# Peptides against a protein of PDB entry 3WG5, part 137

Target 1, 218 residues: chain A of PDB entry 3WG5
Amino acid sequence: LAKNIVYVAQIKGQITSYTYDQFDRYITIAEQDNAEAIIIELDTPGGRADAMMNIVQRIQQSKIPVIIYVYPPGASAASAGTYIALGSHLIAMAPGTSIGACRPILGYSQNGSIIEAPPKITNYFIAYIKSLAQESGRNATIAEEFITKDLSLTPEEALKYGVIEVVARDINELLKKSNGMKTKIPVNGRYVTLNFTNVEVRYLAPSFKDKLISYITD
Target 2, 218 residues: chain A of PDB entry 3WG5 as posed
Amino acid sequence: LAKNIVYVAQIKGQITSYTYDQFDRYITIAEQDNAEAIIIELDTPGGRADAMMNIVQRIQQSKIPVIIYVYPPGASAASAGTYIALGSHLIAMAPGTSIGACRPILGYSQNGSIIEAPPAITNYFIAYIKSLAQESGRNATIAEEFITKDLSLTPEEALKYGVIEVVARDINELLKKSNGMKTKIPVNGRYVTLNFTNVEVRYLAPSFKDKLISYITD

## One batch from the design tools (peptide; made by RFdiffusion4, then SolubleMPNN)

Design b2_p17_5_s1 (from b2_p17_5, 9 letters changed)
Fold by OpenDDE base, seed 5:
Structure b2_p17_5_s1 (fold): chain B 218 residues (1-218), chain C 218 residues (1-218), chain A 17 residues (1-17)
Amino acid sequence: as target 1 above (218 residues)
Amino acid sequence: as target 1 above (218 residues)
Amino acid sequence: GKPGRVILEVLTTGSAP
């Protein structure tokens, strides 16, 4: 019996144009192999809104389910990471992770102070994050509060409030719990039921370019 | 007679957080040596709005005059580059260069199509670019049209319309023409008259990190 | 050359580095 393939890849650090390239590469590999899904282990403090929006679009255009997994314990899907998660087919979190804190900023001043975004920008991202939540059947009120109150949630809270679908300690528990779940957004115009029965897990490594960029940006 | 020092450095490529670091490093070196000015030879297609705003702020906080010089022929101060120029103490352009095309975008789609910014964002940047022009005594109407009409200008047009201060073929002509000019914005709260009589020109080289980042981003 | 457009990277960074 041909095993269903599930890809697992890691994306760590700031969301940038390079992060988009990583998402695109990983999803493309999984698409080419007709994988059952790809799991992206995400640990991000946030990053660029343009890259974030492109990543969301790339996920929504995926030919296979894209699962965002906030992992390992201590990781976060902060800011841009929350938008990416809300734009994905399924969200999972490991215990000891966090999600939220989505208030857009213009950056940091030289003294480390936050440069606040103008209300017009904030309102745009409120509308955007609410649309992502609504389209995926997730809690749009909480999505708004990720911005308006800079709210951050635990996995248990996020699950309780209908922001995420799974709390899982590891890939095996994630596969077990998400087996038979429907995607929260369509894949090729259809909601897909995940089949994680008798799967082969394939790990994707960062490219040399990915490693080099990470080394320079850290 | 102690020669006045003028630093010259090059910034080429996309405006990013790394570009901010370059500006900061170059200006800091020139500040530490009490230079008469620093000239930044700029060739950019544009880039990130956050990095651009930080660069503008860093220029405005400079202890010495920062001259943006669109150079060499064929170079541009496009998009973010125009904002940076308008935020600086003096703008020069070489013949065969361009300035403008400042319409904010959310990015490019996978097919290369422009993702348009929402009106709220566009209006924010209209207000911002107009403020830069007004504060520097430059043409705010043209600054707005850099966005609303995606306007691009030649050096001769930009000079004629009061967007820039100098057209110069090289550093020597720039120094000659700008000698005795007042900065368009204050330096440490005062408008400075440039003294380019009997100057020593010092060229700053890119750091190894700058070269490596450029190599990876290209 | 790709027209140099201001890519509105609104940083959605919630946490200071």
Scores: peptide ipSAE 0.027, ipTM 0.524, DockQ to the pose 0.751; fails the geometry check
Fold by OpenDDE base, seed 3:
Structure b2_p17_5_s1 (fold): chain B 218 residues (1-218), chain C 218 residues (1-218), chain A 17 residues (1-17)
Amino acid sequence: as target 1 above (218 residues)
Amino acid sequence: as target 1 above (218 residues)
Amino acid sequence: GKPGRVILEVLTTGSAP
């Protein structure tokens, strides 16, 4: 019986156009191999809103379940990372991670102060994040508060409030806990029940290009 | 019976990318020798959040217990140092040391005044520090107050409130008091009971590079 | 704004900029 493949890849750092390329590449590989799912180990402080929105679209267009896993401990799905997570088929967090802080900003001044987004932009992203939460059956009130209160949550809080689905220490625990869960958004128009009973885990490494860009952007 | 090795290294000064390299080097050496633990004598006023988070991750990924020891008397695990400690397998403090004062800032103005972090950042680090505390079974309320009240604690207070595990005057007392304690976070997915009954203490010296950078940054 | 610019430091009066 052909082992169901689960791909695991890491995306770390700022959300940029390059991050989109990473998501696209990883998801495409997993799609080509008809994987049961791909798990993206996400650690991001956030990044560009345009790249984020493209990533969300790419995830939602995936032919296979895309699981966002905030990992390892100490990682975060901050700002753009929260949007990406809310746009995914399942969210998991490791203990010691965080999610939230989603208020849009225009950037930083030379002195490091935040340049605030105007109400128009803030309201746009409130609507957007609420939509992601509602579509995924997640807590839209908290999603809004990720912006309006710049709220950040622990994994336990996020689970309790219905923002995420799983708290897991590692991939094995994630697979165990998520086995039999339905995706929070459709895959090819259908909610999929995850089957991780007999899976082969395959790790996708960053490409040389991925490593180079990460090195340059850090 | 091969003596259990305990490594001891010092990390002093600002938390930077270089400090990460020091942690990584020291932990790697101890891992390679299958040490029972490494004790990091920490004295820091704080530093960069990014470096801090990377250090926390490196500690939490360690194959051996990493003990943060705020030492000598007069030292502090201030700001970033507190996060690092909370992310570690065991925290000890010498009498006359301090821990806390974790409110994030964006920097200093030209006149030396603090540039306050916006709520977005503050809330992010509240969630982060609470997550570290919760994961390690330490006092998450106090962890939050390290930020919200800029709280600093003595060793005795920190012990009393369940922020740290040991108050010890020196390495020998630390080893004695921590012997038989369980790590507050897992090592390779397991909580480890520290065994310091027959240990050889090995001190790791700064590399030449470490000395040079310390010299340049001081 | 990269979290990389976030500083977690105690104001020590004496730290030279």
Scores: peptide ipSAE 0.034, ipTM 0.313, DockQ to the pose 0.071; fails the geometry check
Fold by OpenDDE base, seed 4:
Structure b2_p17_5_s1 (fold): chain B 218 residues (1-218), chain C 218 residues (1-218), chain A 17 residues (1-17)
Amino acid sequence: as target 1 above (218 residues)
Amino acid sequence: as target 1 above (218 residues)
Amino acid sequence: GKPGRVILEVLTTGSAP
């Protein structure tokens, strides 16, 4: 029987292969404990596309609902973070956060200028992000504009446009507001109704390795 | 007046933004001294596409001929290294080296498996590598096969197919064999005939920063 | 060392170091 447990973990910083490892670890722990869901408090400026795609795949393969929560205030699900969010079972944002700005780049020049991705790459990611939006029943037009216009949205705009599902100030409000919502993508082939009635919240801390890697990559 | 000086520097390891900095530093020094050419002893398994493209551009903007020398024996100009070579004024390889294997990837999965690039990205790099080959008067069909067949060539094959210009065991043999050759791409808008008669060879060492970065990325 | 494929590190915007 699924325990009335909700896990909460934080992922902060650039999306890398190490970020994938964090997602995998956190989700695996929550899966093993048959949690009702895991909430990932996400704050990222973006990162690597490969890691992003792997994270999306890992979320989609999760045995439990994975909720991406752009938190705390001042945080963002920028770029890669937007893709991850769109690939998740539910998106929430705290007031004062942002989502979007997804235009792919090849990198940065020595002077800090963006090296633009060629149109073929841009078009690939347009198709990809639109697919994520469509699969999750979210606004694919806005998802495209996250790339084509490098659009960034407030939580209120994102909610209004049907990009996200919840605006919540904290975990308690998130649990309250998301209670009874259906996942936007299936879990094990089925859309699941979230049940956050009388749940225990368990926080997962970063591993020592996670802390070290974050320190080295910062 | 150009000095009868040829600079030689080593670039080893993954192609990253730091590798770009090395190329830029080395070429800049050689430019400042009005060298006849700079030889970059290249040994790379590949790396980042952005850095690769920046390096190619930096080579193309060089005021002096940039010779890519796949050296020593056992070295490779793999993947990104092939693009760099094809973007250069002259390619040489030592016996026992390799060039090719250029199929773009998005990265590696956690299990070490390759995450394949989507066809659109693959096609972009096919077009790009073919352009480099064509611009340099090198074999564009083989350049394409470096991607489509993930082809790798020996120095002898690469020479035979018109991918490279010289097979040489060492710097002295390289200078001897490349003397009187024209650059495969222009320098300052003109194809230059290399003059390696009575040249001084000057070796450029990696900076302390270069050494540290190499150590961290290895 | 993993065989050097051109890792198209397609970075998404905001990944400025």
Scores: peptide ipSAE 0.026, ipTM 0.502, DockQ to the pose 0.620
Fold by OpenDDE base, seed 2:
Structure b2_p17_5_s1 (fold): chain B 218 residues (1-218), chain C 218 residues (1-218), chain A 17 residues (1-17)
Amino acid sequence: as target 1 above (218 residues)
Amino acid sequence: as target 1 above (218 residues)
Amino acid sequence: GKPGRVILEVLTTGSAP
């Protein structure tokens, strides 16, 4: 019986247009091989809103389930990372990770102080993050509070409040716990029940370009 | 009779937080010396919205008139530059310059294509640019069309439509033509009549930091 | 010349490293 393939890829660092290219490349490879799913190990402090929105769209257009896994312990899905997670088919977190702090900013002043976004921009992203939560059957009130209260959650809190679906220590535990779960958003117009029985795990390496740009943007 | 001083400073390149620091420094120097006005020679393709809004606020808080002069011939007050101009006490343009093209974008895709701003953000900046035009007694319809039609104007068109106040070839012609004009927005709560009779023109040089950052952001 | 555009770099609050 042909083993169903699950791809695993890492996205680390700031969310930029290059991060979009990484998501697009990884998902495309998994789609071409008719994978059961792709798991993206995410560790990000945040980044650009345009890249974030493009990544969310790319996930939503995926022919296969895209699972965001905040990993390893010590990682975060901060700011843009939370939006990406809320736009995905399933969210998992490792113990010792965090999610939230989604308030939009216009940037940093030269002294490193945050330049606040005007209320209209903040309200746009409140509406956007609530939409992502609602569309995925997740807690829209907490999603709003990720902005309005600059809220950050532990995996246990995020699970308790219905922001995420799984707390798992590693890929094997994630596959075990997510087996039989339905995707929180549709894949090609249909909610998919994940089948991780007898799967082969394949790791995707960053391209040379991916490695170079991550180094320049760090 | 103590000659009234007019300062002239140059702002060139992308609008960033550093550009805010330049505006703040230049205006502060002119305020400290009780200048009659400061003229900012502006040549910008645009830049960040946060820096732009901060610059507009800094101009509006100025203790002296701030004149935006799109200069030299070949220069533009594009995008963020138009907002800054519309937020100023007087706008002048040299022949062969341009103003407009104010549609907000989220950024560029990796292929160099424009990522469009969501309608809510576009509408925010439409309201903002119209407010600047209305507050300054300038053409709010054309200000809106700088966004909705991506409109760009020549100095002659901008003058004809009531977007700007002066077309001038150089600083001397600008001073001559603007003499006796009222500021389009208040200075310390009062509309000021510009008095450029017997003025001393002083040029402010960019700081070393200003020169370095302009080079890095180019 | 690239048309000068107001770039809304909405940075999401990443903790500065």
Scores: peptide ipSAE 0.027, ipTM 0.473, DockQ to the pose 0.500; fails the geometry check

Design b2_p17_5_s2 (from b2_p17_5, 8 letters changed)
Fold by OpenDDE base, seed 2:
Structure b2_p17_5_s2 (fold): chain B 218 residues (1-218), chain C 218 residues (1-218), chain A 17 residues (1-17)
Amino acid sequence: as target 1 above (218 residues)
Amino acid sequence: as target 1 above (218 residues)
Amino acid sequence: GAPGKVEIEVLTTGSRP
């Protein structure tokens, strides 16, 4: 019986145009091999909204399920990472991770103080994050509060409030718990029931370019 | 007869949170003195969308007319500068200036290439720039094309298409041509007819902070 | 820098420089 392949790739650090290239590369490889899914181990403090929106769009255009896994323990899907997660086919978190704090900012002043986004931009991202939550059948009120209250949640809280689908310690527990779950958004116009019975896990390494960019953006 | 005061201040360079502070300071001074208007001599290649939206909001909250004057010859109200102009009570341009090129971008890649805004952001700014044009009784089709075609216009074209109200070589010609014009947006809920008969022109100097920030953001 | 583009640096709060 041809083993269904599940790809696992890591994305760590700031969300930039290079992070988009990583997502695009990883998803493209998994699509070419007709993988059952790709799991992206995500650890990000946030980043650029444009790169984030491009990543969300790339996930939504995927021919296969894209699972965002906030991993390892101590990792976060902060800010832009939360939007990416909410735009994905399934969200998982490891114990000791966090999600949220999605308030848009314009950046930092020279003294390192946050430059607040004007209400119009904030309202745009409120509408956007709510749309991601609604489209994925997740808690749109909490999604809004990730902005309006700069809310951050534990995995247990995020699961309880219907923001995420799985709490898992590792890839094996994630595959076991997500087996038989439906994707929260469509894959090629259909909600897919995940089948992780008899899967082979394949890890994708970052390219040389991915490694270099991660080092420069840190 | 108490001379009506018209303030003139310069804003040059990138639009940032510090540019907002300049606008706020200048308008506040002119409001405190019950000036007939303030003219902002604008020369900007663009900048941050949030600072731009805050500046537009600050202009719209002004107790006095705020006139954006693209000046001197060779200056531009590019990108964020066009939004600021479209949000103002009156737009003037000097011969040899430009307005437009309003396409939102997410920034630059490490190689200096433009990172394109996703369609959702572009559509937001299309809606926003059209609202500014409509609210001010200016050409909303051209305002949209400032984004969709990255259109830039000469003063003569901008006047012809109903984007701006005045072409003027200097402050004296601006005051002469704008005398008796109604503001394109309300001042404290009313459209004001500008009265530049017997006005005293007062120039506002940039603060020490304004000068320092201009130097650092260049 | 290329003149005239609204750099919508929408940073999200978590990205420290």
Scores: peptide ipSAE 0.036, ipTM 0.356, DockQ to the pose 0.390
Fold by OpenDDE base, seed 5:
Structure b2_p17_5_s2 (fold): chain B 218 residues (1-218), chain C 218 residues (1-218), chain A 17 residues (1-17)
Amino acid sequence: as target 1 above (218 residues)
Amino acid sequence: as target 1 above (218 residues)
Amino acid sequence: GAPGKVEIEVLTTGSRP
């Protein structure tokens, strides 16, 4: 019996144009192998909105389901990470992770204080995050509050409020719990039912370029 | 007679958080040596608005005059580069360079098409670029048109329209022409008259980190 | 390369590293 292939890759750190390249590379590999899904283990404090929007678009254009998994314990899908998660086919979180804190900022001043975004920008991202939530059938009120209240949620709260689909401790529990779930957004115009029976898990390593960028950005 | 010290450093490529680090490092070195000024040879297609705004702030906080010099011939202060220039104490351009094309975009689609910024964001950057022009006594109408018409100017046009202060072929001509000019914005609350008589020019090299980042981003 | 337009990276509030 041909095993269903599930890819697992890690994306850690700030969301940048290089993070887009990582998403694109990982999803492309999984698409080429006709994987059942790709799981992206995400740990991000946030980053750049342009890169975030491109990543969301790349996920939505995927030929296969893209699962965002906030992992390991201690990780976050903060800021840009929440938008990416809300734009994906399924969201999972490990216990001890967080999601939210999506208020757009213009940056940090030299003293480390936040430079607030003008209301016009904030309102744009409110509309955008609400659209992602609505399109995926997730809680649009909470999505708005991720901005307006800088709200952060635990996995249990996020599940309870209908922001995420799965709380899972590891890849095995994620596969078990998500087996038979429908994607929250379409894949090639169709809501796909995930089939994680008799799967082969394939881990993708970061490229040399990915490692080099991480080394320089750390 | 103690020579006036002028630092010269190059910043080339996309405006990013790493570009901010370069600006900060270069300006800090020149500040520590109580330089008469630092000249930043700028060649940028543009980049990230957050990094740009931080760079502008860092320039405005400089203890010494920061001169943006669009150099060499063929270089541009495009997009973010124009904002940086307009935020600086003096702008010079070499013949065969350009400035402008400041329309904010959300990014590029996968097909390479521009994703337009919403009007709210465009209007924010119109207000911002106009403020930079007004604060420096430069042409705010042209600054707006850098966005609204995606306008680009030659050095001769930019000088004629009061966007820049100097057209210079090289560092020697720049020093000669800018000698005795007042800064277009204050340094420590005062408009400084540049003194480029009997100067020592010191070139700053890119750090190893700067070189490594350039290699990865190219 | 195409003149990079100001990519409005609206910083989503990422914590500074």
Scores: peptide ipSAE 0.082, ipTM 0.539, DockQ to the pose 0.763; fails the geometry check
Fold by OpenDDE base, seed 3:
Structure b2_p17_5_s2 (fold): chain B 218 residues (1-218), chain C 218 residues (1-218), chain A 17 residues (1-17)
Amino acid sequence: as target 1 above (218 residues)
Amino acid sequence: as target 1 above (218 residues)
Amino acid sequence: GAPGKVEIEVLTTGSRP
C-alpha cells in the first residue's frame, strides 16, 4: 500500500508577494501528489497585509490540509504570521516560539517609530482576525487582543487559550500529536481527520528563485 | 543680494520607505539652505500607502514650499503619487504626463489580477484623498473619482478641473507660471506667495543609497 | 524590519510591477 505522504517545507522571513509564490508552489506540489498534508515550518516577523490575505485565501483553497508549524525554537509567527496560522487547517508551535503581535501598522517612520494604522483600518483587521478565529473554532477574544493589546503568546499559553492545537518539539511529535485531529477549517468543504499512522515525510527545498529572494530580504 | 535658491530633485519609481528617506533628505537640504522652494520631479506608478502617508506628512511639516512636478513627459503621479501631489504646496504637470488611478488595492495575485481592498479600506482612502483635496482647495469630487472610477487625467484635464495648479514643459516655465501663486496648503501655518523672480536653480543628485535602491527597484 | 505588525501595504493600483 503506497504510504501517505506528508510534505514539509520552510517559509522564513518577511511575508511578501514572493512568500505567496512559495506557499502556492509548496501547496501545489503537495496537492499534485495527493499528500495527506503539508507542514509549513513558519518563521516570520510579519510583512505585507496583501500577501498575507492572499496566502490565507490560498490555504483556504487548498485541496489538502495545510499545517502551520511555528519552528524552530526561537521562531515566531508574528503579525502576518498569526493571520496565516489562524487561516490554516491546524496550528502547531515548538517550545520556545511565539505567536501574536498583530496590530496593523502603516509602517515605520525614519526614526523607527511605528506609524499607526487609522482606527478604521485597525477595526477592519480586528474584524478580519476575529473572523479567521471564529471560522477555525479558535479563541476570537485572544485573536482580537493580538491587535488591541499587541498580545504575544508562548506555545503553552496559545494552546491553553485555544489559539493553537499542538505543541510539538519536532516533526515526529507533531505527526504523533495531530494524528486523529480534525482540521479546524474545511478541506474542499469537509473537515478532514488527519491520518499520520503510516506516512512518509518529504522535505521540499527552496527553489533557486526562493533562495535569491531570501538572500535579498535577509 | 543673495539669490533665492530653488532646489530640484528627482524621485522615480515605486513609493517605499526608501522614497520617504529621499523626500526627507531632499526637503531637509532645501530647508537648511532656506530655499524659496523645492521642486520634486515625480515619476511613480505608486507604492505603499504607509510610505505615501509619511511622505504627505513630511511635506505638510516642511519649512519650505514643496512643489510636486510630474515630469518628464511620459511620467505619471499614479496612485500614491496622486496622494503625495494632493498633499503638496503646489502641483505641476508636464504635457504628456498623467495623474490619478488611486484605488487602494491589497496587491496583485500571482496571475497579475488586482486584489481589491476591503470596502472599509477603500472608504478610508476616499475620505483621506478628499481631505487632502479639501485642505489644499483642490477638486474633492475628482479626488474621490480617482478611487471610485479609477480616473486618470491629462495635465490639461487636471488643470481644468482644479486638481493641479500648473502645466509646464520644463523647470523654467514652471518657475515662470508659479511665480506669484500662493501655496495651496500652509508653510509653517501661513500660505506663502512664491517668489521666483530672481532664483538660482540647484539640482540635488541621488545619494549612493538612492542609486542602489533605484537599481534594485528598477 | 521591526517584528510583529501587519504592514498594511495598501498598494495602490498604479504600482503594477
Scores: peptide ipSAE 0.066, ipTM 0.536, DockQ to the pose 0.683; fails the geometry check
Fold by OpenDDE base, seed 4:
Structure b2_p17_5_s2 (fold): chain B 218 residues (1-218), chain C 218 residues (1-218), chain A 17 residues (1-17)
Amino acid sequence: as target 1 above (218 residues)
Amino acid sequence: as target 1 above (218 residues)
Amino acid sequence: GAPGKVEIEVLTTGSRP
C-alpha cells in the first residue's frame, strides 16, 4: 500500500546524463518508500536528446506517478524539458513559467547561431514528441508545433490547449488541484488516480555529487 | 607566398565545441603566418555531431591545407574523427591507429549501452559521410560502411581502400610522403600541390583554456 | 569516456548556454 507520502525534488539546469542520474535517484527513493507520487520541480532550458530520452524512459518505467512541475515562477520546461514533461504522469506549471521551444538542433556555432538539424532529424523528433503527447492523451498538434513553430506556451495556454493538467502556485496548490486526477500515462500498466489527501511532503535534496556537477556544468 | 612553414598541433579527446575552438585557433594561426599547411595530430574516440560538422566546415574554409594525422600509434580517428578526416585536405595515419566506427548514436544509457539513433538520423549521417568522401575523391562505399557496418580500418586497409592518402610513422615521414601530393579538396577553390621541401615545422601548444577544458572533460 | 560513436547530441533548441 502506498504511504501517504509525496516526494518533492528539484532538477535545475541543462538536461545531461547527470540529470538522468538525478531523476533515477529521486524516483528510486520514492519508489522504495512506496510514495503516492514524486513531484519533480523542473527548471531547464533544455539539453541533450539522449539524456532526455533516457529520462522519459525512466519516468515511464517508474513504479509510482512522476509529476513534472515547472517551478518556480520564471522557470521553464524548455526544449528537452517539454519532452520530459510530455512523457510524465502529470504536468503542472506555476504562473510565470513556460513550456515548449522543442526544435531539435545539432548545436551552436561559434558565434552562438543555431546549427539547424536536418529535416530527417527534425521529423524524427516531431514523431517522437507527438507519440509522447498521444500516449499521454495530450495535444499532439501543439506538441508538433513546439518543434515546427518553435512554439512556447504560458501555463494558461498550455492548460487550455491540453498540453498540461495543472496550473499551481506552489506544492500545496498542486497537491490540492491534482488530487483525484488520473495519471496521463499508466503506472505499472494501470492509470492511477492520485490521492493527495492527508499526505506528508518529503523533500529530496541533491547529492553532493549532484551539486558538484551542477556547479561544473553551470 | 606561403612560407615554407608547416604547423603541427594536437587535438586529443572528445570532439566538442571546445575542440572546434582548438581547430579554429590552430588553423587561424597557421593561416595568419601563411603556412604551407597545418598538420593536426588527431586522437579522438568521437564526440558531438555539431562540433564535428563545424570543424569540417572550418577545415573546408581554411586558407591553407589542413592535414589530419591520426597520431600517435594507438590513436584513433573514431566516429566524429572519421568525418573530420574525410572533410580534410589530406589524411594520414600512423601504424597502429584506426579510423571508422561512425555509426551515429543518441548517446549512452546509464548502463553504458548505446542509445541507437533512429534510421532517419542514421540515413542523414550516411548521406553526409558519403558526401565528404565523394567531395574528397575518397571511397564513399567504405565511408557508408563506417556507419552501416560500424566498420573500423587499420591504416593499411584505409590506404588500400582509398579512404586515406598516407601511412606515416612520424611527422618527418608524413612530410616526406605527402610532398607533391595534391589536396583531396580545394583550398581557396583550387587543389593545391603540397610542397614540403625544406620546411620549418612549428608546433602549436594548447592554450591554458584548452588544457583546463580537456582536464574537465577527461 | 563515451565509446567512439558520433554522439548525435541532438540538442533540443532550448539548451542555449
Scores: peptide ipSAE 0.046, ipTM 0.544, DockQ to the pose 0.675; fails the geometry check

